# Ledger of designs, part 104: peptides against a protein of PDB entry 3NZW

Target 1, 212 residues: chain A of PDB entry 3NZW
Amino acid sequence: TTTLAFRFQGGIIVAVDSRATAGNWVASQTVKKVIEINPFLLGTMAGGAADCQFWETWLGSQCRLHELREKERISVAAASKILSNLVYQYKGAGLSMGTMICGYTRKEGPTIYYVDSDGTRLKGDIFCVGSGQTFAYGVLDSNYKWDLSVEDALYLGKRSILAAAHRDAYSGGSVNLYHVTEDGWIYHGNHDVGELFWKVKEEEGSFNNVIG
Target 2, 222 residues: chain B of PDB entry 3NZW
Amino acid sequence: QFNPYGDNGGTILGIAGEDFAVLAGDTRNITDYSINSRYEPKVFDCGDNIVMSANGFAADGDALVKRFKNSVKWYHFDHNDKKLSINSAARNIQHLLYGKRFFPYYVHTIIAGLDEDGKGAVYSFDPVGSYEREQCRAGGAAASLIMPFLDNQVNFKNQYEPGTNGKVKKPLKYLSVEEVIKLVRDSFTSATERHIQVGDGLEILIVTKDGVRKEFYELKRD

## One batch from the design tools (peptide; made by RFdiffusion4, then SolubleMPNN)

Design b2_p17_8_s4 (from b2_p17_8, 9 letters changed)
Fold by OpenDDE base, seed 3:
Structure b2_p17_8_s4 (fold): chain B 212 residues (1-212), chain C 222 residues (1-222), chain A 17 residues (1-17)
Amino acid sequence: as target 1 above (212 residues)
Amino acid sequence: as target 2 above (222 residues)
Amino acid sequence: LETSLAEAIERAERFVK
């Protein structure tokens, strides 16, 4: 798995691969590793698919309850804290989760929290999570700027996942791409790695380790 | 050491068409190298045009199916006999599975039916309740033999239009029920040849807007 | 149970590593 999220002047980019595995078996190439918690919040999944899928869906319910009770959209901080508190209660039980909770509120602005099953909760500007995270960081860190255009930021997210898909055996399938603004998240498509790789290679002159 | 799990073998397969879906399973039940039964159905009509199979440890599979059937019953009681949609069924099954997250049902679960638009739907689950809607899925002992075949023949993976030098993928299209049945039969006959835990009989449940139909075919009894 | 469960999960659970 490779998931990433980063803040920039235009909000948040979230990009993820779509491969799931069971040992050496490719269980799926089409997993949705971004869970749309609500129209304004995204959760990413790494680790156990069921753990992430179940609890982030549960988180969505908790966020909805918050909005109903408080008559206000939940903050990204609060949403991530709910999840963090939950997984902390299960500490030692064997949950496997590496998640990012991403959203944009007027109070907070664009906000990303990393939450994992070890009980870690971190606020930050850039996170890559999963077995391919270091590959994604290599590309992302090399090209990241706060002042990226939305177009460039989207491409950078996509490109970083592609790099990880190329190098990490546990990452691949496709890139799912999101842009998060104050108005909510916008889905920017599913990009099959099999096609995207060759397109990027040709356009950039990159991936020269692979003969065309 | 306490080992509560068994493995009863078998294989299941779901394929979604445009306005139908199929869920098929062999009827062999085994323990180790012993055939317990040559006809033990593992694909079930659960009502509301939903068919279900949970393949792996049969005791867990049966328990899960029973719980789901009961869930359907109570859904009707609680919601004025509303038909349970396939997507809601999938969510419900997730909760059933994840409810035993720390002592899982040792099964690969597949359900099939029609979505609310009348389109064929197949959902697959891991033992702890992660789920995904797919066009096709194989589960069980011979899943590793069948799934690549389905990738190629249902989703046309690695197929390209002739004369395009591999530049144009074969377009996706729905398969007819007849075509799907052929693929299912070929899958299971092939799996039976190569896997000792698969064989004896093939039961196919076909879901259409008109209900659930069953077909049965003999497999090798070796 | 713990060992058996762990092994079973590892073999069958889908991971998005």
Scores: peptide ipSAE 0.359, ipTM 0.834, DockQ to the pose 0.093; fails the geometry check
Fold by OpenDDE base, seed 5:
Structure b2_p17_8_s4 (fold): chain B 212 residues (1-212), chain C 222 residues (1-222), chain A 17 residues (1-17)
Amino acid sequence: as target 1 above (212 residues)
Amino acid sequence: as target 2 above (222 residues)
Amino acid sequence: LETSLAEAIERAERFVK
């Protein structure tokens, strides 16, 4: 798996691959590793598919309950804290989760929290999570600027996942791309790695380790 | 060493069509190298036009299916006989599976039916309840033999339009029920040839707007 | 068929590593 999220002048970019594995078996190439919690809040999945899918869906329910009780959308800080507190209660039980909670509130602005099953909770501007995270960081860190245009930021997110899909055997399938603004998240499509790779190679003159 | 699980072999397969879905399974039940039964159905009509199979350790599979059937029953009691939708069924099954997260049901679960728009739907689950809607899925002993075949013949993977220099993929299209049944039969006959835990009989449940139909075909009995 | 329960579960569960 490779997931990433970063803040920039235009909001948040979230990009993820779609491969799931069971040992050496490719279980799926079409997994939805972004959970759409509400129109303003996203969760990403890395680790155990069931653990992430179950508890992030549960988190969505908790966020909705907050809205009903408080008559206000939950903050990204509070949503991520709920998840963090939950996984911390299960510490040592064997949950496997590496998640990013990304969203926008008027109070916080665009916000990203990293939460994992070790109990770590971090706020930050840039995170890559999964077995392919270092490959994604290599591309992302080399090209990241706060002042990226929305178009360039979307491409950078997509391109970073592509790099990880190329090098990490546990990442691949497609790139799912999101842009989060004050008006909520916008889905920017599913990009098959098989097609995207050749397109990027041709347009950039990159990936010269592969002969076309 | 503590080993609470058995392995009863077998294979299951789901394929979604445009306005139908199929869920098929062989009828062989084994332990180790011994055939326990040549006809032990593992695909079930659970009501509300939902068919289900949980393949692997049969005791766990039967328990899970029984719990789900009971869940459907109580859903009707609690919600004025409302039909359980296939997506809601999938969510319910996730909770049944994940409820045993730390002592899982040792099964690969597939359900099939129609979504709320009348389109064919197949959902597959891992032992602890991760689930995904797919056009097709093989599970069980010979899943690794069948799934690549389905990738090629249902989703047309690695197929291109002739004369396009590999630049135009074969377009996705729905298969007819007759075509799907052919693929299912070819899948199981082929799997039977290469896997000792698959054989004896093939039972196919076909879900349409008119209900569930069953078909049975003989497989090799060796 | 499996060497251990742990290995069997690991190979059966789906991961988004």
Scores: peptide ipSAE 0.364, ipTM 0.833, DockQ to the pose 0.090; fails the geometry check
Fold by OpenDDE base, seed 4:
Order: sequence, then structure tokens, then C-alpha cells
Structure b2_p17_8_s4 (fold): chain B 212 residues (1-212), chain C 222 residues (1-222), chain A 17 residues (1-17)
Amino acid sequence: as target 1 above (212 residues)
Amino acid sequence: as target 2 above (222 residues)
Amino acid sequence: LETSLAEAIERAERFVK
């Protein structure tokens, strides 16, 4: 798995691959590793698919309850804390989760929290999570700027996942791409790695380790 | 050391069409290298036009299916006989599976039916409740033999339009019931040849707007 | 139980590593 999220002047970019594995078996190439918690919050999944899918869906319910009780959208900080508190209660039980909770509230602005099953909760500007994270960081860190245009930021997210998909055997399938603004998340499509790789290689003149 | 899990073998396969879905399973039940039964159905009509199979450890599979059937019953009691939608069924099954997260049902679960738009739907589950809607899925002993075949023949993976030098992919299209049945039969006959835990009989449940139909075919009894 | 469970999960659980 390779998931990433980063803040920039235009909000948040979230990009993820779609491969799931069971040992050496490719279980799926079409896994939705972004869980749409609500129209304003995204959760990413790495680790156990069931753990992430179950608890992030549960998180969505908790966020909805918050809105009903408080008559206001939940903050990204509070949403991520709910999840963090939950997984902390299960600490040592064997949950496997590496998640990012991403959203844009008026009071917080664009906000990303990393939450994992070890009990870690971190706020930050850039996170890559999964077995391919180091490959993604290599591209992302080399090209990241706060002042990226939305178009460039989307491409950078997509390109970083592509790099990870190329080098990490546990990442691949497709790139799912999201842009998060104050008005909510916008889905920017599913990009098959098989097609995307050759397109990028041709346009950039990159990936020269592979003969076209 | 004691192992609480068994493995009763078998294989299951789901394929969604445009206005139908198919869930098929062989009827062989084994333990180790011994055939317990040559006809033990493992694909079930659960009501509300939902068919289900939980393949792997049969004791767990039977328990899960029984719990789901009971869930359907209670859903009717609680919601004025409202039909349980396939997506809601999938969510419910997730909770059944994840409820035993720390002592999982050792099964690969597939359900099939029609979505609320009348389109064929197949959902597949891992042992702890991760689920995905797919056009096709193989589960069980011979899943690794069948799934790549389905990738090629249902989703047309690695197929291109002739004369395009691999630049144009074969377009996705729905398969007819007849085509799907052919693929299912070919899948199981082939799997039977190469896997000792698959064989004896093939039971296919076809879900349409008109209900659930069953078909049976003999497989090798070796 | 722990060993059997761990092995079973490892073999069958879907991971998004």
C-alpha cells in the first residue's frame, strides 16, 4: 500500500493506490483505500483492510452523531481523536491500522492527522503511509511546494503514488485521487497504473529503467 | 498443538451480469485427503433475492450463513417486512464477521444479488469482514486458479482490440447468462483437474428479478 | 489459539500494506 496526503495553498491532496494482498497473492487491484467518512472528511487505509474499513466507517457514524448533537460539523482534530481513542483502547489486541484523517474546516483550515494502531496521532503537512511510503516521499519531497497550483498538486500526488507502485510490489492497481477544500472533497478519478505509467514515461521521459 | 480450524476445501465463484448475478460452488467436502461428501451444498438462498456462500472451514461457514439468515428474519420483523438490499446485507455480514475479529470465521464469503437499480451485484469478504463489490470473485481452494481466468474473461484483462498494437483495450461489456454459465462451468471443470479439493458436483444459483434459480452439473468424482 | 489464529489471519486476511 501507498497512501499520501499533503497540505498546500489550495487545500489538501489525497492520493492512494488500490492493491490489496494476502501474502504473495494479489487479492484485489481495485480496493478503495480512501473511505469517504462524509462529504468533508476522508480517511485513508493502510494495514488490515477490515480494521480500517470497519473502524473508519464507524468513525463516520460518530461524526454524524456529533453533527446531530452539536448542530455543527465535527472538526478534523475531534474526528481523528475519536479514532485515536478507539484504537488506543484496543492497543495490544492486534489491530493493524495506518490512517490519515483529512478535512477542511473553517476554523482549522486544511488539516491532516495521522492515526495508527500503535496509538500515535500526529498533525502534519505531509504524510506518506504504507509499504511504499518511502518511494512516495522520494518524489513528493523533491517536488513539494506550498504554492503549488491545484493542477500541479494533483499531478504530484498521482505521480508520487505511481513511483511507489513501480517500486513497491505491494502497491499498484490504480491511483485514486482527491482534492479537499472547504467545500468538501472532490474525487479526481481512478487512474490505472498500467496506462498511467506509460503515459507519464512518455511525457516526462522518466522511468528509463524500463524499456518502452 | 491443537488447531481450532479445519479446512473443508471446495471453491466458490460469483459473477455479476447486467440484470442478474451468479454464485456457484462445488459440492465436495473434504478433510485433509479424505472426501467427506460428494454432495454437500455450500451456496444458499438466504431470502430477499440474496444468495450466499462462506467457503473454508465448513463449521464456520454454516454458522455464518445461519446467522445471516437469522439477521434477514429479524430485519423483516423490525422493519415491516422491508426487503434487505444487497448493499445492506453486505454491511450486515461485515459486522457479523468483524464481531469475531479476534477469533475469525475461517471463511471466504461471497454474496450475490441485485442492487437497488436492478443490476447484478457480487460482494466478497475476507475472514474479518473487509468487503468489496466486484464484477467477479473466486474463493476457496482453487481461487488462485480461477481468479486470473476471470480477470481475463470477465474483465477482459490483457485483451486489446486487434490491429491497434495494444493501444486500445478490449471494451468492457456485460456477459449474458449463457456466457456466464459457460465461464463458470469451464472454471470449475478446469479447477477440478488441478485441485484435489474441488470436484464431484457444481451447483449454480442464478439471481434475477424473478427470483433464484438453481442449476446442477456433474464434475469429476476423482 | 493465538498461533492458529495468527496463521489463519495471515494467510487469508486482505492487507493494504
Scores: peptide ipSAE 0.364, ipTM 0.835, DockQ to the pose 0.093; fails the geometry check
Fold by OpenDDE base, seed 1:
Formats: sequence, structure tokens, C-alpha cells
Structure b2_p17_8_s4 (fold): chain B 212 residues (1-212), chain C 222 residues (1-222), chain A 17 residues (1-17)
Amino acid sequence: as target 1 above (212 residues)
Amino acid sequence: as target 2 above (222 residues)
Amino acid sequence: LETSLAEAIERAERFVK
């Protein structure tokens, strides 16, 4: 898995691959590793598919309950804290989760929290999470600027996942791409790595380690 | 060391069409190298036009299916005989599976039916309740033999339009029920040849708007 | 039992690594 999220002048970019594995077996190439919690809040999945899918769906329910009770959308800080508190209660039980909670509230602006099953909760501007995270960081860190245009930011997110999909055997399938703004998240499509790779290679003149 | 799980072998396969879905399974039940039964159905009509199979450790599979059937029953009681949608069924099954997260049902679960738009739907689950809607899925002993075949023949992976220099993929299209049945039969006959835990019989449940139909085909018994 | 469970999960659980 490779997931990433980063803040920039235009909001948040979230990009993820779609491969799931069971050992050496590719279990799926079409996993939805972004959970759309609400129109303004996204969760990403890395680790155990069931753990992430179950608890992030549960988180969505908790977020909805918050809205009903408080008559206001839950903050990204609070949403991530709910998840963090939950996984902390299960600390040592064997949950495997590496998630980013990404969203927008009026009071916080664009916000990203990293939450994992070890009990870590971090707010930050840039995170890559998964077995391919270091590959993604290599591209992302090299090209990241706060002042990226939305177009360039989307491309950078997509391109970083592509790099990870290329090098990480546990990442691949497709890139799912999101842009989060004050108006909520916008889905920017599913990009099959098989097609995207060749397109990028041709347009950039990159991936010269691959001849063909 | 004590192992609470058995492995009863077998293989299951789901494919969604445009306005139908199929869920098929062999009827062989084994333990180790011994055939327990040559006809032990493992694909079930659960009502509300939902078919289900949980393949792996049969005791766990049967328990899970029974729990789900009971869930359907109670859903009707609690919600004025409302039909349980396939997506809701999938969510329910996730909770059944994840409820035993720390002592999982040792099964690969597949359900098939029609979504609320009347389109074929197949959902697959891992032992702890991760689930995904897919056009096709193989599960069980010979899943690794069949799934690549389905990738190629249902989703047309690695197929391109002639004369395009590999630049244009074969377009996705729905398969007819007849085509799907052919693929299912070919899948299981092939799997039977190469996997000792698959064989004896093939039972296919076909879900349409008109209900669930069953077909049976003999497989090799060696 | 714990070892058996761990092995079973490892073999069958889907991971988004």
C-alpha cells in the first residue's frame, strides 16, 4: 500500500493506490483505500484491510452522531482523536492500521492527522503511509511546494503514488485521487497504473529504467 | 499444538452480470486427503434474492451462513418485511465476521445478488470482514488458479484491440448468463484437474429479478 | 491457539500494506 496526503495553498491532496495482498497473493487491484466519511472528511487505509475498513466506517458513524448531537460538523482534530482513542484501547490486541484523517472545517481549515494502531496521532502537512511510503516520499519531497497549483498538486500526488506502485510490490492497481477544499472533497478519478505509467513515461521522459 | 481450524477445501466463484449474478461452488468436502462428501452444497439461497457461500473451514462457514440467514429473518421482523439490499447484507456480514476479529471465521465469503438498480452484484469478504464489491471473485482452495483466469475473461485484463499496438484495451462489457456459465464451468473443470480439493460436482446459483435458479454439473470424481 | 490464529490470519487476511 501507498497512501499520501499533503496540504498546500489550494487545500489537501489525497492519493492512494488500490492493491491489497495476502502474502505474495494479490488479493485485489481495486480496493478503495479512501473512506469518504462525509463530504468534508476522508480517511485513508493502510495495514489490515478489515481493521481499517471496519473502524473507519465506525468512525463515520461517530462523526455523524457528533453532528446530530452538536448540530455542527465534527472537527478533523476530534474525528482523528476518536479513532486514536479507539485504537489505543485495542493497543496490543493486534490491530494494524495506518490512517490519515483529512478534512476541512471552517475553524481548522484544511487539516491532516496521521493515526496508527500504535497509538500515534500526528498533525502535519505531509504524510506518506504504507509499504511504499518511502518511494512516494522520494518524489513528493523532491517536488513539494506550498504554492503548487491545484493542477500541479494533483499531478504530484498521482505521480508519487505511481512511483511507489512501480517500486513497491505491495502497491499498484490504480491511483485514486482526491482534492479537499473548503467546499469539501472532490474525487479526481481512478487512474490505472498500467495506463498511467506509460503516459507519464512518455510525457516526462521518466522511468528510464524501463525500456519499452 | 492445538489447531482449532480445519480445512474442508472446495472452491467458490462469483460473477456479476448486467442484470444477474452467479455464485458457484464445488460440492466436494474434504479433510486432509480424504473426501468426506462428494455432494455437500456450500452455496445457499439466503432469501431476499441473496446467495451466499463461506468457503474454508466448513464448521465456520455453516455457522456464518446460519447467522446471516437468521439476520435476514430478524431484519424482516424489525423492518416490516423490508427486503434486505445486497449492500446492506454485505455490511451486516462484515459485522458478523469482524465480531470474531480475534478468533475469526476461517472462511472466504462471497455473496451475490442484485443491487437496488437491478444490476448484478458480487461481494467478497476476507475472514475478518474486509469486503469489496467486484465483478468477479474466486475463493477457496483453487482461488489462485481461477482468479487470474477471471481477470482475463471477465475483466479482459491484458487484452487489447487488434491493430492498436497494445494502446487500446479490450473494452469492458457485460457477459451474458450463457457466457458466464461457460466461464464458471471451464473454471471448475480446470481447477478440478489441478487441485485435489476441488471436484465431484458443481452447483451454480443464478440470481435474476425473477429469483434464484440452480444448476448442477458433474465434475471429475477422482 | 494464539499461534494458530496468527497463522490463519496471516494466510487469509487481506492487507493494504
Scores: peptide ipSAE 0.352, ipTM 0.822, DockQ to the pose 0.092; fails the geometry check

## One batch from the design tools (peptide; made by RFdiffusion4, then SolubleMPNN)

Design b2_p18_1_s1 (from b2_p18_1, 12 letters changed)
Fold by OpenDDE base, seed 1:
Structure b2_p18_1_s1 (fold): chain B 212 residues (1-212), chain C 222 residues (1-222), chain A 18 residues (1-18)
Amino acid sequence: as target 1 above (212 residues)
Amino acid sequence: as target 2 above (222 residues)
Amino acid sequence: SYVFDSEYLKKLLERFAK
């Protein structure tokens, strides 16, 4: 898995691959590793598929309850804390979760929290999470600027996942791409890694280690 | 040492068509190298036009299916006999599976039916309840043999339009029920030839707007 | 068992797999 999120002048970019594995077996190439918690809040998934899918869906319900009770959307900080508290209760039980809670509230602005099953909760501007994270960081860190245009930021997110998919055997399938703004998240499509690879190679002249 | 799990072998296969879905399974039940039964159905009509199979450890599979059937009954009771949708069924099964997260049902679960738009739907589950809607899925002993075949024949992976020098992929299209049945039969025939835990009989449940139809075919018995 | 990272499955199987 490779997931990433980063803040920039235009909000948040979230990009993830779509491969699920069972050991050396590719179980699926089309898994959704982003949960749309509400129109303004996203959760990413790495680690155990069931753990992430179950508890982040549960988180969505908790966020909705908050909205109904408090008559306002839950903060990214509070949402991430709910999840963090939950997984901490299961510490040592064997949950496997690496998640980013990404959202935009007027109070917080664009916000990203990293939450994992070890009990870590971190606020930050840039996170890559998963077995391919180092490959994604290589591309992302090299090209990241706060002042990126939305188009450039979207491309950078997509390109970083592509790099990871190329080098990490546990990442691949497609890139799901999101842009989060104050007005909510916008889905920017599913991009097949195979097609994307050749397109990028041709346009950039990159991936010269591959002949074709 | 005590092992709470067995493996009864077998293989299951789901394929979603445009306005139908198919869930098939062999009828062989085996422990190690001993055939327990040559006809033990593992694909079930659960009502509300939902068919289900949980392949792996048969005791766990049977328990899970039973719990789901009970869930369907309770759903009807609570919602004035409203039909359970396939997506709601999937969520329910996730909860059943994840409820035993720390002592899982040792099964690969597949359900098939029609979505609320009348389109064929197949959902597959891991032992602890992660699930995905897919066009096709193989599970069980011969899944690794069948799934690549399905990728090629259902999803047209690695197929290209003639004369395009591999530049144009074969367009996706739905298969007819007859084509799907043929693919299922071919898949299980091939699996039977290469895997000892698959064989004896093939039961296919076809879900359409008119209900569930069952078909049975003989497989090799060796 | 579906996983996004292989180590999770390994741990799960070590606990419960036959």
Scores: peptide ipSAE 0.058, ipTM 0.821, DockQ to the pose 0.262
Fold by OpenDDE base, seed 2:
Structure b2_p18_1_s1 (fold): chain B 212 residues (1-212), chain C 222 residues (1-222), chain A 18 residues (1-18)
Amino acid sequence: as target 1 above (212 residues)
Amino acid sequence: as target 2 above (222 residues)
Amino acid sequence: SYVFDSEYLKKLLERFAK
């Protein structure tokens, strides 16, 4: 798995691969590793698929309950804290979760929290999470700047996942790409890694380690 | 060492068509190298045009299916006999599976039916309840043999238009029920030849708007 | 199906399958 999220002048970019594995077996190439909690809030999934899917879906329900009770959207901080508190209750029980809660509220602005099953909760501007995270960081950190255009930021997110998919056997399939703005998240499509690879290779003259 | 799980072998396969879905399974039940039964169905009509199979440890599979069937009954009771949708069924099954997260059902679960738009739907679950809607999924002993075949024949992976130098992929299209049945039969026939835990019989449940029909085919018995 | 990062699922199943 490779997931990433980063803040920039235009909001948040979220990009994830779509491969699921069971050992050396590729179980799926089409897994949805982003949960759309609400129009302004996304959760990413790495680690145990069931743990992430179950509890982030549960989180969605909690967020909806908050909205119903408080008559306002839940903050990213609060949403991430709910999840963090939950996983902390299961600390040592064997949950495997590496998640990013990404969203926008008027109070917070664009916000990213990293939450994992060890109980870690971190607010930050840039996170890559998963077995391919170091590969993604390699591209992302090298090209990141706050003042990226939306177009460049989207490309950078996509390109970073591609780098991870290229080097990490546990990442691949496709790139699901999101842009989170003040008006909510925008889905920017599913990009097949194979097609994307050749396109990028041709356009950039990159990936010269592969003959083609 | 205590092992609470058995492995009863077998293989299951789901394929979603345009306006139908198929869920198939062999009828062999085995422990180690001993055949327990040559006809033990593992694909079930659960009502509301939902068919289900949980392949792996048969005791767990049976328990899970029974619990789901009960859930269907409860749903009807609570919702004035409203039909349970396939997506809601998937969520329910997730809860059943994840409820045993720390002592999982040792099964690969597949359900098939029609979505609310009347389109074929297949959902696949891991032992602890992660699930995904897919066009096709193989589970069980011969899944590794069948799944690549399905990728090729259902999703047209690695198929290209002739004369394009591999540049143009074969376009996706829905398969007819007859084509799907043929693929299922071919898959299980092939699996039976290569895997000792698959064989004896093939039961196919076909879900359409008209309900669930069953087909049975003999497989190799050795 | 959503499958765990392969290492986790393996560990999970090994706890009970052995």
Scores: peptide ipSAE 0.034, ipTM 0.842, DockQ to the pose 0.260; fails the geometry check
Fold by OpenDDE base, seed 4:
Structure b2_p18_1_s1 (fold): chain B 212 residues (1-212), chain C 222 residues (1-222), chain A 18 residues (1-18)
Amino acid sequence: as target 1 above (212 residues)
Amino acid sequence: as target 2 above (222 residues)
Amino acid sequence: SYVFDSEYLKKLLERFAK
């Protein structure tokens, strides 16, 4: 798995691969590793699929309850704290979760929290999470700027996942791409890694380690 | 160390069509190298036009299916006999599986039916309840043999339009029920030839708007 | 959205087998 999220002048980019594995077996190439909690809030999934899917779905329910009770959207901080508190209760039980809670509220603006099953909760501007995270960081850190255009930021997110998919055997399938704005998240499509690889290689002259 | 899990072998296969879905399974039940039964159905009509199979450890599979069937009954009771949708069924099964997260059901679960738009739907589950809607899924002993074949024949992976020098993929299209049944039969026939835990009989449950029908085919009895 | 990672199950089962 490779997931990433970063803040920039235009909001948040979220990009994830879609491969699920069982050892050396590719279980799926089409897994959705982003949960759409509400129109303004996304959760990413790395680690145990069931753990992430179950508890992030549960989180969605808690966020909805908050909205009903408080008559306002839950903050990214509060949503991430709910999840963090939950996983902390299961500390040592064997949950495997590496998640990012990404969203926009009027109070917070674009916000990213990292939450994992070890009880870590971090606010930050850039996170890559998963077995391919180091490969993604290699591309992302080298090209990241706060002042990226939306187009360039989307491409950078996509390109970083592609790099990870190329080098990490546990990442691949496709890139699911999101842009989180003041008006909510926007889905920017599913990009097959195979097709994307050849396109990028041709356009950039990159991936020269692969002979066409 | 005590292993609480057995492996009863077998293989299951789900394929979603445009306005139908199929869920198929062999009828062989085996422990190690001993055939326990040559006809032990593992694909079930659970009501509300939902078919289900949980393949792996048969005791766990039977328990899970029973719990789901009970869940369907309770759903009707609580919701004035409202039909359980396939997506709601999937969520329910997730909760059943994840409820035993720390002592899982040792099964690969597949359900099939029609979605709310009348389109074929197949959902596949891991032992702890992660699930995905897919066009096709093989589970069980011969899944590794069958799944690549399904990728090619259902999803047209690695198929290209003639004359395009491999640059244009074959467009996706829905398969007819006859085509799907043929694929299922071919898949299980091939699997039976190469895997000792698959054989004896093949049951195919076909879900349409008119309900669930069953077909049975003989497999190799080796 | 669904995520499948069966490696976790394998690890979990290995823990119970100990």
Scores: peptide ipSAE 0.030, ipTM 0.812, DockQ to the pose 0.222; fails the geometry check
Fold by OpenDDE base, seed 3:
Structure b2_p18_1_s1 (fold): chain B 212 residues (1-212), chain C 222 residues (1-222), chain A 18 residues (1-18)
Amino acid sequence: as target 1 above (212 residues)
Amino acid sequence: as target 2 above (222 residues)
Amino acid sequence: SYVFDSEYLKKLLERFAK
């Protein structure tokens, strides 16, 4: 798995691969590793598939309950704290989760929290999470700047996942791409890694380790 | 050391069509190298036009299916006999599986039916309840043999339009019920030849708007 | 490393495999 999120002048970019594995077996190439909690809030999934799906779906329900009770959208901080508190209760039980809670509220602006099953909760501007995270960081950190255009930021997110998919055997399938703005998240499509690879190689002259 | 799990072999296969879905399974039940039964059905009509199979350890599979059937009854009771949708069924099954997260059902679960728009739907689950809606899925002993075949024949992987020098992929299209049945039969016939835990009989449940139909075919009995 | 897979189940079930 490779997931990433970063803040920039235009909001938040979220990009994830879509491969699920069981050892050396590719179980699926089309898994959705982003949960759309509400129109302004996303969660990403890395680690145990069932743990992430179950508890991030549960988180969605908690966020909705908050909205109903408080008559306002839940903050990114509060949403991430709910999840963090939950996994803390299961500390040592064997949950495997590496998540990013990404969203926008008027109070917070564009916000990213990292939450994992070890009990870590971090607010930050850039996170890559998964077995391919180091490969994604390599591309992302080298090209990141706050003043990226929306177009360049979207490409950078997509390109970083592609790099990870190329080098990490546990990442691949496709890139699901999101842009989070003050008006909510926008889905920017599913990009097949195979097609994307050849396109990028041709246009950039990159991936020269691959002949053909 | 106590091992609460067994492996009863077998293979299951789900394929969604445009306005139908199929879920198929062989009828062989085996322990190690001994055939326990040549006809032990593992695909079930659960009501509300939902068919289900949980392949792996048969005792766990049977328990899970029974629990789901009970859930369907409770749903009707609580919701004035409202039909359980396939997506709601999937969520329910996730809860059943994840409820035993720390002592899992040792099964690969597949359900098939029609979504709320009348389109064919197949959902696949891991032992602890992660799930995905897919066009096709194989599970069980011969899944590794069948799934690549399905990728090629249902999802048209590695197929290209003639005359395009491999640059244009074959477009996706829905298969007819007859085409799907043929693919299922071919898949199980091939699997039976190469895997000792697959054989004897093939039971196919076909879900349409008119209900669930069952077909049976003989497989090799060696 | 976090991976989106079910391999962790093998570890969970190892206690029953012996």
Scores: peptide ipSAE 0.050, ipTM 0.817, DockQ to the pose 0.385

